# Designs tried in a protein design run: peptides against a protein of PDB entry 4JHK. Part 154

Target 1, 212 residues: chain A of PDB entry 4JHK
Amino acid sequence: EDYKIQSFDLETQKLLKTALKDPGSVDLEKVSSVIVDQSLKDQVFSREAGRICYTIVQAEAKQTNGSVFRRNLLNRLQQEFKAREETRKRSTQEWVCLVSFICNIFDYLKVNNMPMVALVHPVYDCLFRLAQSDALKNEEEVDCLVLQLHRIGDQLEKMNVQLMDELFNLLRDGFLLQEDLSSMGRLLLLEILEFRAGGWKLSDTAQKYYYS

## One batch from the design tools (peptide; made by RFdiffusion4, then SolubleMPNN)

Design b2_p25_6_s4 (from b2_p25_6, 16 letters changed)
Fold by OpenDDE base, seed 5:
Structure b2_p25_6_s4 (fold): chain B 212 residues (1-212), chain A 25 residues (1-25)
Amino acid sequence: as target 1 above (212 residues)
Amino acid sequence: SAAKEAALKEEEKQLEEVLQSLLES
């Protein structure tokens, strides 16, 4: 299984590989910090971080019935989420990486095969922030928003359809009323509106775009 | 702003509860 950890140096790669197979032999707090830090600066890794985290959680649970990694991960996630507005102000890139990371954790780090309820509102809060006018004018933020909705929109809707309706009302209004959208941003908004209306089913073109 | 802060506090509380649950497991 490929966990896409090529962005790390060799020593860190070794650490992560060991954590995936023998979590009891490494500092899991350090591992969690490394994963979060890299997720905040590398969106490619951020998209895969959830899967890596899930594997480590499962490995630790199986090996020692421990939850040290998950505890540290969620603590760090809480800290980053709390500071999200400052992060956005500082760096759009870090902000969209943070959103991507939170969404991927939501997607992969499930409890009894169900999403963590505690992450539902934080995820929606991030998506609502991306749906504001000042964010919609930034193609990078629109791309992030649409990508997350493609990946976890159906799951989020099942958790709270009212919030999803409210979110898409904002997206519709942005598409129709906002004048300073980029051409691509406008196309992405239209596509995601149609995507949900079609029952969250991907076209061949969308599949290639979002999962290539 | 006050409502937004209250919402953030509630979300933080929820995450703390999850963490506490993990510590007890």
Scores: peptide ipSAE 0.023, ipTM 0.557, DockQ to the pose 0.038
Fold by OpenDDE base, seed 3:
Structure b2_p25_6_s4 (fold): chain B 212 residues (1-212), chain A 25 residues (1-25)
Amino acid sequence: as target 1 above (212 residues)
Amino acid sequence: SAAKEAALKEEEKQLEEVLQSLLES
C-alpha cells in the first residue's frame, strides 16, 4: 500500500516504513510519538495517520502478539484529550488538528471490524465543543466540525443516535439564531444539516472533496 | 485470535473508563 508520508524527512520516512513492515525492529514508542506530533500540526495528515496506525497495530500483533504501539498511541491520545481546552486556548490550529486526529483514529482503529466504543464519547465531546457558540463563529473550527461529520457522522450516529440528535440541535440553533457566523460558516452548517437529513449520502463531487 | 480480541476489548474498556472520568471532571 502507498502511504502519504512525504511530509516527513527521509530518515523519519524510513522509520515509518520499517514500522509498517517490521515493527519489532523499531522503537514503537518513538514511532507513535512522531505520528501524533505530526497529526497535531497537519490536519491533512491525520486521516493518513489513522490508516498508518491501524496497519502498525495489525503488523505488531501478527509479528510479536505485542501491543506496544497501540498502548503508546492511546496513552498519548488520552493526554492530548485531557489538555484539549488548554490546546484550544493556545492554538486553534492545534485544536482542530487534535479533533481531526481523534476522529480519524476512531475511523480506522477498529476492533473486530467495529469502532472502539471507548472513543465514542470523546469524539462527541470534541464535536460538541466545536458546536458551541464561541467556536461556531470561527470558520476554522466550523470547517473541522463539518469535515469530521462528513467523514464519520454516519458511524457515530450508529453508535449513539441520541447524542447525534443533540449535536444537530445545536447546529440548527447556531444556523438559525447565531448572529456572528461568517457567510461561509452558515453555508457549511446548512450543508451538513441537509447532508444528515439526506441520510449521510454524498454526491460524487462531495465524495471527492471530503474523501480524496 | 481470541486472546488478542480479549486484550483489545480490555484496553478499550480501560480507555473508556479513563476518558469517561475526564469528561465528568
Scores: peptide ipSAE 0.030, ipTM 0.653, DockQ to the pose 0.145
Fold by OpenDDE base, seed 4:
Structure b2_p25_6_s4 (fold): chain B 212 residues (1-212), chain A 25 residues (1-25)
Amino acid sequence: as target 1 above (212 residues)
Amino acid sequence: SAAKEAALKEEEKQLEEVLQSLLES
């Protein structure tokens, strides 16, 4: 498989490649740290990091029946989540990368083919934060919010429909009542409202309207 | 708010429990 690790230096690329094939031969704590650090800096990578993480988890499980990588990854994730407000204040870019990463981990890092229950509320908390008025006025945050909902909204709803309803109430209110939304932000909110209403699918008509 | 803080603590607890379960397995 092709993994998007071109943004790393050659030494780190080698480390990651080795982790993917022979996780027992590398420091998996270091690998997890590298992945998280890069995910906070590169949104493209953060969106794809879950696949890499899943592969390493599976490789370690097969090789040693271990879970060192997953443990370290989740520990780091917890730390970053706890510091999310500080991250947001420091850098919107890092904040949206963090959200993207958490959502991507939720999507890929499943246990027994099921989403990790412990990640449900953290994911929702991030999305709720993006749905606040001070975040909705920032197009970068709206982009992130809508993107994540497109990717994992259906899965999240299955885990907790009540929270999803509450979230979309905020999005509706933002769309209807908030005055300082950008034109694109407003368009994106409308699109995601319709997306959910359509069963987390876009109709051909909607596709043409928003993306053609 | 107090409610928000309590919710955050609960989320942290849940994540810790998952980590602990991974250590034990």
Scores: peptide ipSAE 0.022, ipTM 0.544, DockQ to the pose 0.037
Fold by OpenDDE base, seed 1:
Order: structure tokens, then C-alpha cells, then sequence
Structure b2_p25_6_s4 (fold): chain B 212 residues (1-212), chain A 25 residues (1-25)
């Protein structure tokens, strides 16, 4: 499989590959730090990081029955989540990368084939932040919001339908009432409203309309 | 605001509990 690690230098790529195949032979704290750092800089990588992390977690569990990587990963995730407002102030790009990363971890790092309950509210908090008026006017943040909802919206709703209803009330209000949305931002909000209304599926008609 | 802060603290607590559980496993 392609783990999308081409953005790293060769030495780091080797480290990651070793972590995937022989996690007991590497510093898994360092590996987790490298993954988080890169996820904050590269949106494409942040979208794929969950799959990489899941593979490393499985490899460590099988090889050493350990959980050092997951523990360090979640610890770093907690730190970045706590600092999310400062990250947003510093860089919108890093902020949307962080959200993408957290959502991707939620999607892939399941326990007993179930989402980690501890990540549900943090994910919603990030999405609610993206649904605020100051964020909805930024197309980059709207792109991130809509992308995550396409990816994990159905799972999140199953975890807490009340929060999802509240979130979509904000999105509806933004679509109808907010004046400084970009044309694309407004289109994306309409799409995601229809997406949920259709049971988290996009109709053929809608697909042609939005992606033609 | 107070409710939001309380929610954030609860989220942090939940994550810490998960981490602790991993350490004990």
C-alpha cells in the first residue's frame, strides 16, 4: 500500500517504514511526533495519517503486545487540541490540518471496531468552531468542514445526533443568513445540507450539479 | 462560555482516562 510518506526525507521515510513493519525496533514516541508534526504542515498527509497510525498500532500490538505508539500519539493530540485556538491564530492552514488529522484519527483508530468515545466531543468542538461565522467566511475552513462531514459525518451522528442537529442548525443559518460567504462556500454548505438530508449520500443529480 | 469550558475540561479528562487505561493494559 501507498502510505503517502513521500513528503518526508529518505531517513524519515525509512523510520516510518520500519515502524510499520518492525515497530519494536524504533523509537515510537519519535515516530508519533514526526507524524503529528507533518500532519500539521501537509493537509494531504493529515488526511492519510489515520491509516498510517492504525497500521503502526496494529503492528505494535501484534509484535510486542504494546501500545506505546498510540499512547504517545493521543498524548500529542491532546496537546495540539488544547492549543487549537492559538494554532488557528497562527495559521489557518495548520488549523485545518489539525482538524483533518483529528477527524482522520477518529475514523481509523477504533477500539473493538468502535470509534473512541473520548474523541467524539473534541471532533465536534472542532467542527463547531469551523461552523462559526468568522470561520464560515473563509473558504479554506469551509472546505475542511465539508470534507470532514463527508468522511465521518454519519459516524459522528450515530455517536451523538443532538450535537449533529445543533451543528447543522449553525450551517443552515450560515447558508441562509450570513452575507460574507464566498460563492463556493455557500455552494459547499448547500451541498452538505443536502448530503445529510439524503442520509449522508449524494444523489446523482446533486453530484452532477456540484461537480460538473 | 462557562459551559464550553466545562465541556473542554470533560473532554480532556476523558482523553486522560483513555491514556491511563492504555498504560494499565
Amino acid sequence: as target 1 above (212 residues)
Amino acid sequence: SAAKEAALKEEEKQLEEVLQSLLES
Scores: peptide ipSAE 0.022, ipTM 0.555, DockQ to the pose 0.037

Design b2_p25_7_s1 (from b2_p25_7, 11 letters changed)
Fold by OpenDDE base, seed 4:
Structure b2_p25_7_s1 (fold): chain B 212 residues (1-212), chain A 25 residues (1-25)
Amino acid sequence: as target 1 above (212 residues)
Amino acid sequence: MEELDKELKEELEPLSLERIKKLLQ
């Protein structure tokens, strides 16, 4: 498989490649740290990180029946989540990368083929934060919000429909009532409202309207 | 995996959505 790790130096690339194939031969705490650090810097990688993490988790489970990588990964994720407001204040880019990362972890790391229950509320917390007025006025945050809902909204709703209803109440109110939304932001909110209303799918006509 | 999920849940409990919503509203 091809993994998007070209943003790392050659030594780190080798480390990651080894972790993907033979996790028992590397320091998995270091690997997890490297992945999280890069995920906070590069949104493209933050999307890829979920897939990479899943592969390493599966490889370690298969080779040693261990969970060292996953434990370290989730511990670091938890630390970053706790500091999310400070991260947002410091860097919008790092903030949206963090949200993207935790959403991808939610998407890829399953427990008994189900999303990790412990990640449900943290994911919603991040999405609710993106749905606040001060965030909706920023296109970068709206892009992140809408992108994540496109990717994992259906799964999240299955985990807690009440929270999803509350979230979309905020998005509806933002679309209708918030005055300082950009034109693109307002369009994206409308699209995601329609996306959910259509069962987390877009008709061919709607897809052409929004994305063609 | 269940233990890890449980540990994470316990650690994140103080950061519940309800608490955050109260702070942001």
Scores: peptide ipSAE 0.023, ipTM 0.527, DockQ to the pose 0.668
Fold by OpenDDE base, seed 2:
Structure b2_p25_7_s1 (fold): chain B 212 residues (1-212), chain A 25 residues (1-25)
Amino acid sequence: as target 1 above (212 residues)
Amino acid sequence: MEELDKELKEELEPLSLERIKKLLQ
């Protein structure tokens, strides 16, 4: 297994690698803090943080039957989620990183191969925020929204189809009616609308059109 | 806006051995 942790300094990389293999030998509270902090400032890492976190959770459970890492991780996630509007106001980049992180946790931290129900509404709330007019005009937020829907949209829909319908009504209205979308933003909205309409997949023709 | 639900709060509670095993599956 290869984990993308190049954004950390060498000492922290060593800490993370040790946590992945021998979690009982490190301060797992510190590890969780480091992962969350980096996920909030590095979008590339935030995309992979879920997998890393789940691996550490599994490793700790297998080694000591402990859940220190998971507890600290989720506690920090709660704190960041509660402060999401302040985060968005402070930094769009940190906001989209937060959304990405939450979505990755949803994607990877599963119980019996099922997403945690507790994360469904928080994830939708983040996506709905990204679907508001003031967010849709920001290409960074549209990128994030569309990316997450590509990654976990099908899973989210299975959890709550009504919320997904409402979300996509907003996206449709944004695509059709909002005047201050960027050209790329509008294209991305169209693509994701077609993506869902096609059962969360793209035809070969559509793939070539949007991503050739 | 949605808040973190009760289940998420419960996830912060200490997990039983059975629940941990379920998380590993």
Scores: peptide ipSAE 0.025, ipTM 0.528, DockQ to the pose 0.084; fails the geometry check
Fold by OpenDDE base, seed 5:
Structure b2_p25_7_s1 (fold): chain B 212 residues (1-212), chain A 25 residues (1-25)
Amino acid sequence: as target 1 above (212 residues)
Amino acid sequence: MEELDKELKEELEPLSLERIKKLLQ
């Protein structure tokens, strides 16, 4: 299987490739740190990171029946999550990368083909933060919020419909009541409201309206 | 695949929505 890791230097690429094939032969804490660090810089990579992480988790499980990588990964995520407000203040880009990465981990790191229950609240926490008025006025944050909801909204709802209802109450209020939304932000909020209302899918007509 | 163990769940438990809501007030 081919993984998109060309953004790393050759040495790191070798490390990652080894982790994918023989996780027991590398420092999995270091591997997790490298993946997280890059994911916090590149939102596009964060999705690939999810796939990579899943593969490493599977490889380690098969090789040693261990979960060292997953543990280190989640511990690092927790650390970043705890510092999320400072991260947001420092760099909106890093903040949305963090959210994206957490959501991608939720999406890819399934347990028995089910999402990890332990990640449900952290994911919602991130999305709720993006749904606050001070975040909704920032198009980059709205982009992130809407993107994640397109990707994992249906899964999250299945895990906790009450939280999803609360989240979308905020989004509806933002759309209807908040005056300092960007034009694109307002459009995206409307789209995502419609997206959920349509069963987490867009009709062909809606697709053309928003994206064509 | 190994199931999420109790230890991992406990480590992530503090990241609750209620806690975040309080921080955002």
Scores: peptide ipSAE 0.023, ipTM 0.518, DockQ to the pose 0.478
Fold by OpenDDE base, seed 1:
Structure b2_p25_7_s1 (fold): chain B 212 residues (1-212), chain A 25 residues (1-25)
Amino acid sequence: as target 1 above (212 residues)
Amino acid sequence: MEELDKELKEELEPLSLERIKKLLQ
């Protein structure tokens, strides 16, 4: 398979390609660090990063029955998660990249074809933070919130429906009661409310209404 | 895999939603 790693320099691209094919021959701590660093800068890459990470994990498990990459990846993720409020304060862009990355790792890095249970609460924590009034007024954060719910909302609900209900109560209240939402932000909240209500599906008519 | 997940869960649980909700109210 081809992986979109053109944003890296040639040396790093070679490193990543080698990690994907022969993880035992490279410094997997360095590889994990590079992936996380780029994911925190590029939200588009964060989704690709999830796929890359899964592939490396599988390759290492097959080759050496090891888990060095995953351990380093998750350790770094934990560090970034702990510092999430400071990250948000410093840069909204880095914050939404962090959320995107965590959600994409949740989506791709599965255990026995199931999401990692350990990531459920961290993901909800991030989404709940995005659902607060101070975040909902920022369209970039609303975009991130809605995007993640579109991607992993159904999976996340299966892990904990009570938390999802609470989250959507906040989103409903934001849509109905918060006055300083952007027009697009309000529209996106309405869309995601309807999306979940429809079983995490959107009709063709609704899709055209919200995205055309 | 399962062992690592357990360890991560234990380490991240103190930062769980319950604590965040209280701080953000």
Scores: peptide ipSAE 0.023, ipTM 0.526, DockQ to the pose 0.677; fails the geometry check

Design b2_p25_7_s2 (from b2_p25_7, 15 letters changed)
Fold by OpenDDE base, seed 5:
Structure b2_p25_7_s2 (fold): chain B 212 residues (1-212), chain A 25 residues (1-25)
Amino acid sequence: as target 1 above (212 residues)
Amino acid sequence: MEELDEELEKELKPESLERIAALLK
């Protein structure tokens, strides 16, 4: 299996590869920090990061029955989560990367094949923040919101349908009532509304309309 | 896979949901 870690220098690549295969032989706190740092810079990597993190967690559990990596990862994630408003003010790009990373960790880092319950509310909190009017006017934030809902919306709904209903009420209101949405932002909101209404699926006709 | 540490789990909580929920009522 190949992991997309070419964005790192060779030393860091070696570190990550070793962590994937022999986590007990590396500083797992450092590994977690490296992954989080890169995920905050590259939203594309955040997807891969989830997979990498899952693999390391599994490898450590198998090797030593330990959870040092996961603990460090989640501690760092919590720190970033708590500082999310400051991050958003500093850089929209870093903010959407953070959201993407949290969502991908939720998606990949499952326990007993189930999402971590502890991550449900933090994920929703991020998505609700993206659904506020000051965020919906920013296409980059709308892109992130819609992307995450496409990826994990069905899973999140299973964890808490009430929150999902409330979230989509905001999205509907944004679509219908907010005046300063970009054209693409408005289109994306409509698409995601239809996506959920269709059971988290798009018909072929809708797919063609929105993406062709 | 082992469960998340309970103390760590308690740290992962929303900060804005309460305010948002209030606005929806």
Scores: peptide ipSAE 0.021, ipTM 0.485, DockQ to the pose 0.470
Fold by OpenDDE base, seed 1:
Structure b2_p25_7_s2 (fold): chain B 212 residues (1-212), chain A 25 residues (1-25)
Amino acid sequence: as target 1 above (212 residues)
Amino acid sequence: MEELDEELEKELKPESLERIAALLK
């Protein structure tokens, strides 16, 4: 498989490649830290990070029956989650990277082809935070919210439909009642409302209308 | 709701992780 790790230096690339093939021969705590650090800086990488993480978890399980990488990864994730409000205060970009990373870990780090139950509430907490009025007025946060719902909304709903209903109540209220939304933000909220209403699908015509 | 899921901590326990690792094989 080809993994997008060109943004790392050669030594780190070697480390990651080795972790993917021979995880027992590397410091998996260091590997997890490298992946998390980069994911918190590059939202695009966060999706690739999820795939990489899943592969390393599988490789370690098969090679040594170990779980060192997963444990370190989730520990770091928990730490970053706990500090999410401070992160948001410091940098909107870092905050949306964090949300993106958590959502992509949820998407890729599955157990027996099912989402990890332990991540459901943390993911919803992040999305609910993005759905608050102070976040909805920021287009960058709306972009993140809508992107994640496009990626994992259907999975999240299957895990907890009540929370999804509550979340979308906030989004509907934001769309209808909040006056300081950007034009694009309002458009994106409308799109995601229609997306869910359509069973988490958009017609080609609708997609072109919103994203062309 | 802005609380960390305590079940995440449970998933970090060695026994839980070992079970998950077994399922990944």
Scores: peptide ipSAE 0.021, ipTM 0.601, DockQ to the pose 0.085
Fold by OpenDDE base, seed 4:
Structure b2_p25_7_s2 (fold): chain B 212 residues (1-212), chain A 25 residues (1-25)
Amino acid sequence: as target 1 above (212 residues)
Amino acid sequence: MEELDEELEKELKPESLERIAALLK
């Protein structure tokens, strides 16, 4: 399968390709750093990053039974997560990229075909932050929130329905009570409320209404 | 909550990854 890494320079592309095929022959700490750095700048890449990370983790496990890449990836992820408020203050774009990346890692890096339990609370923490009033007024943050819930909401709910209920209480209150939401933001909140209520799916009628 | 890396290190074992890869074949 082909991987979308055209945004990197040729040397970095070669590094990533080698990591995917022969992870033992490259500096996997450097590879993890490159992937995280780019994921914080490019939300489109974030989804691809999850797939790339999954492949590298599996390749290293098969090749050497090692976990160097995973360890470095998780360490970097921990650092970025801890600094998430500073990131948000510095750049909304980087913040939503961070959330997207964490959610994609949750989606792609599974254990026994199940999401990693250790990522559940960090993911919810990010989504709860996006559900605060100061974030809901920013359409870019609402876009991110709704996008992630569309992608992994059903999985997250299976991991912790109580947190999901609490999250959606905030979203409901935001939709009903917050005055400084954009028209699109309010529409997106309504859509995601209905999306969950419908079992994490949209009817044909709803699909047409929100996305036509 | 424990540190993210430590929690994930405990959960993610190479054997688990191998099993996942095998299931995808």
Scores: peptide ipSAE 0.021, ipTM 0.528, DockQ to the pose 0.050
Fold by OpenDDE base, seed 2:
Structure b2_p25_7_s2 (fold): chain B 212 residues (1-212), chain A 25 residues (1-25)
Amino acid sequence: as target 1 above (212 residues)
Amino acid sequence: MEELDEELEKELKPESLERIAALLK
């Protein structure tokens, strides 16, 4: 498996690889911290970190029936979530990385093969924040919003269709009424509206129209 | 995994609900 950890130095890569195979031999608190830190800096990694985290969780459970990594990971996630508005003010990049990371954790870190219920509302909270007018005017935030909805929208809807309806009401209003959207931002909103309307699917023709 | 993180459930969900409620008003 390719876990896309090329952004780390070789020593840290070794640490992560060891955590993936033999979690009991490394400081899992340190590993969790490293993963979260990098996820806040690198959006590509933040989109893949969930898979890494899931693998480490499974490896630790199998090896020692422990949950040290997950506890530390979620503790750090909680801290970052609580500080999300400050993060957004400080850096749009870090903010969208945080959202990407939380959504990725939601996607991969399942409990009994189900999404973690505790993450449902935090994920929606992040997406609702991205759907506000002050965020929709920022193409980077729109990119993040649309990307997450493409990735986990169908899963989120299954968890709470009412919140999804409310979210898409905001997106529709943004698309129709907000004047300071970029052309690409408006196009992306239209695409995601059509994406959901089509049962979270796009035709090849539509895909080419929006992204080619 | 069989258990949810109680701290996360206690802190994140309620906070998120409050924020969402505020946004929906």
Scores: peptide ipSAE 0.019, ipTM 0.510, DockQ to the pose 0.726; fails the geometry check

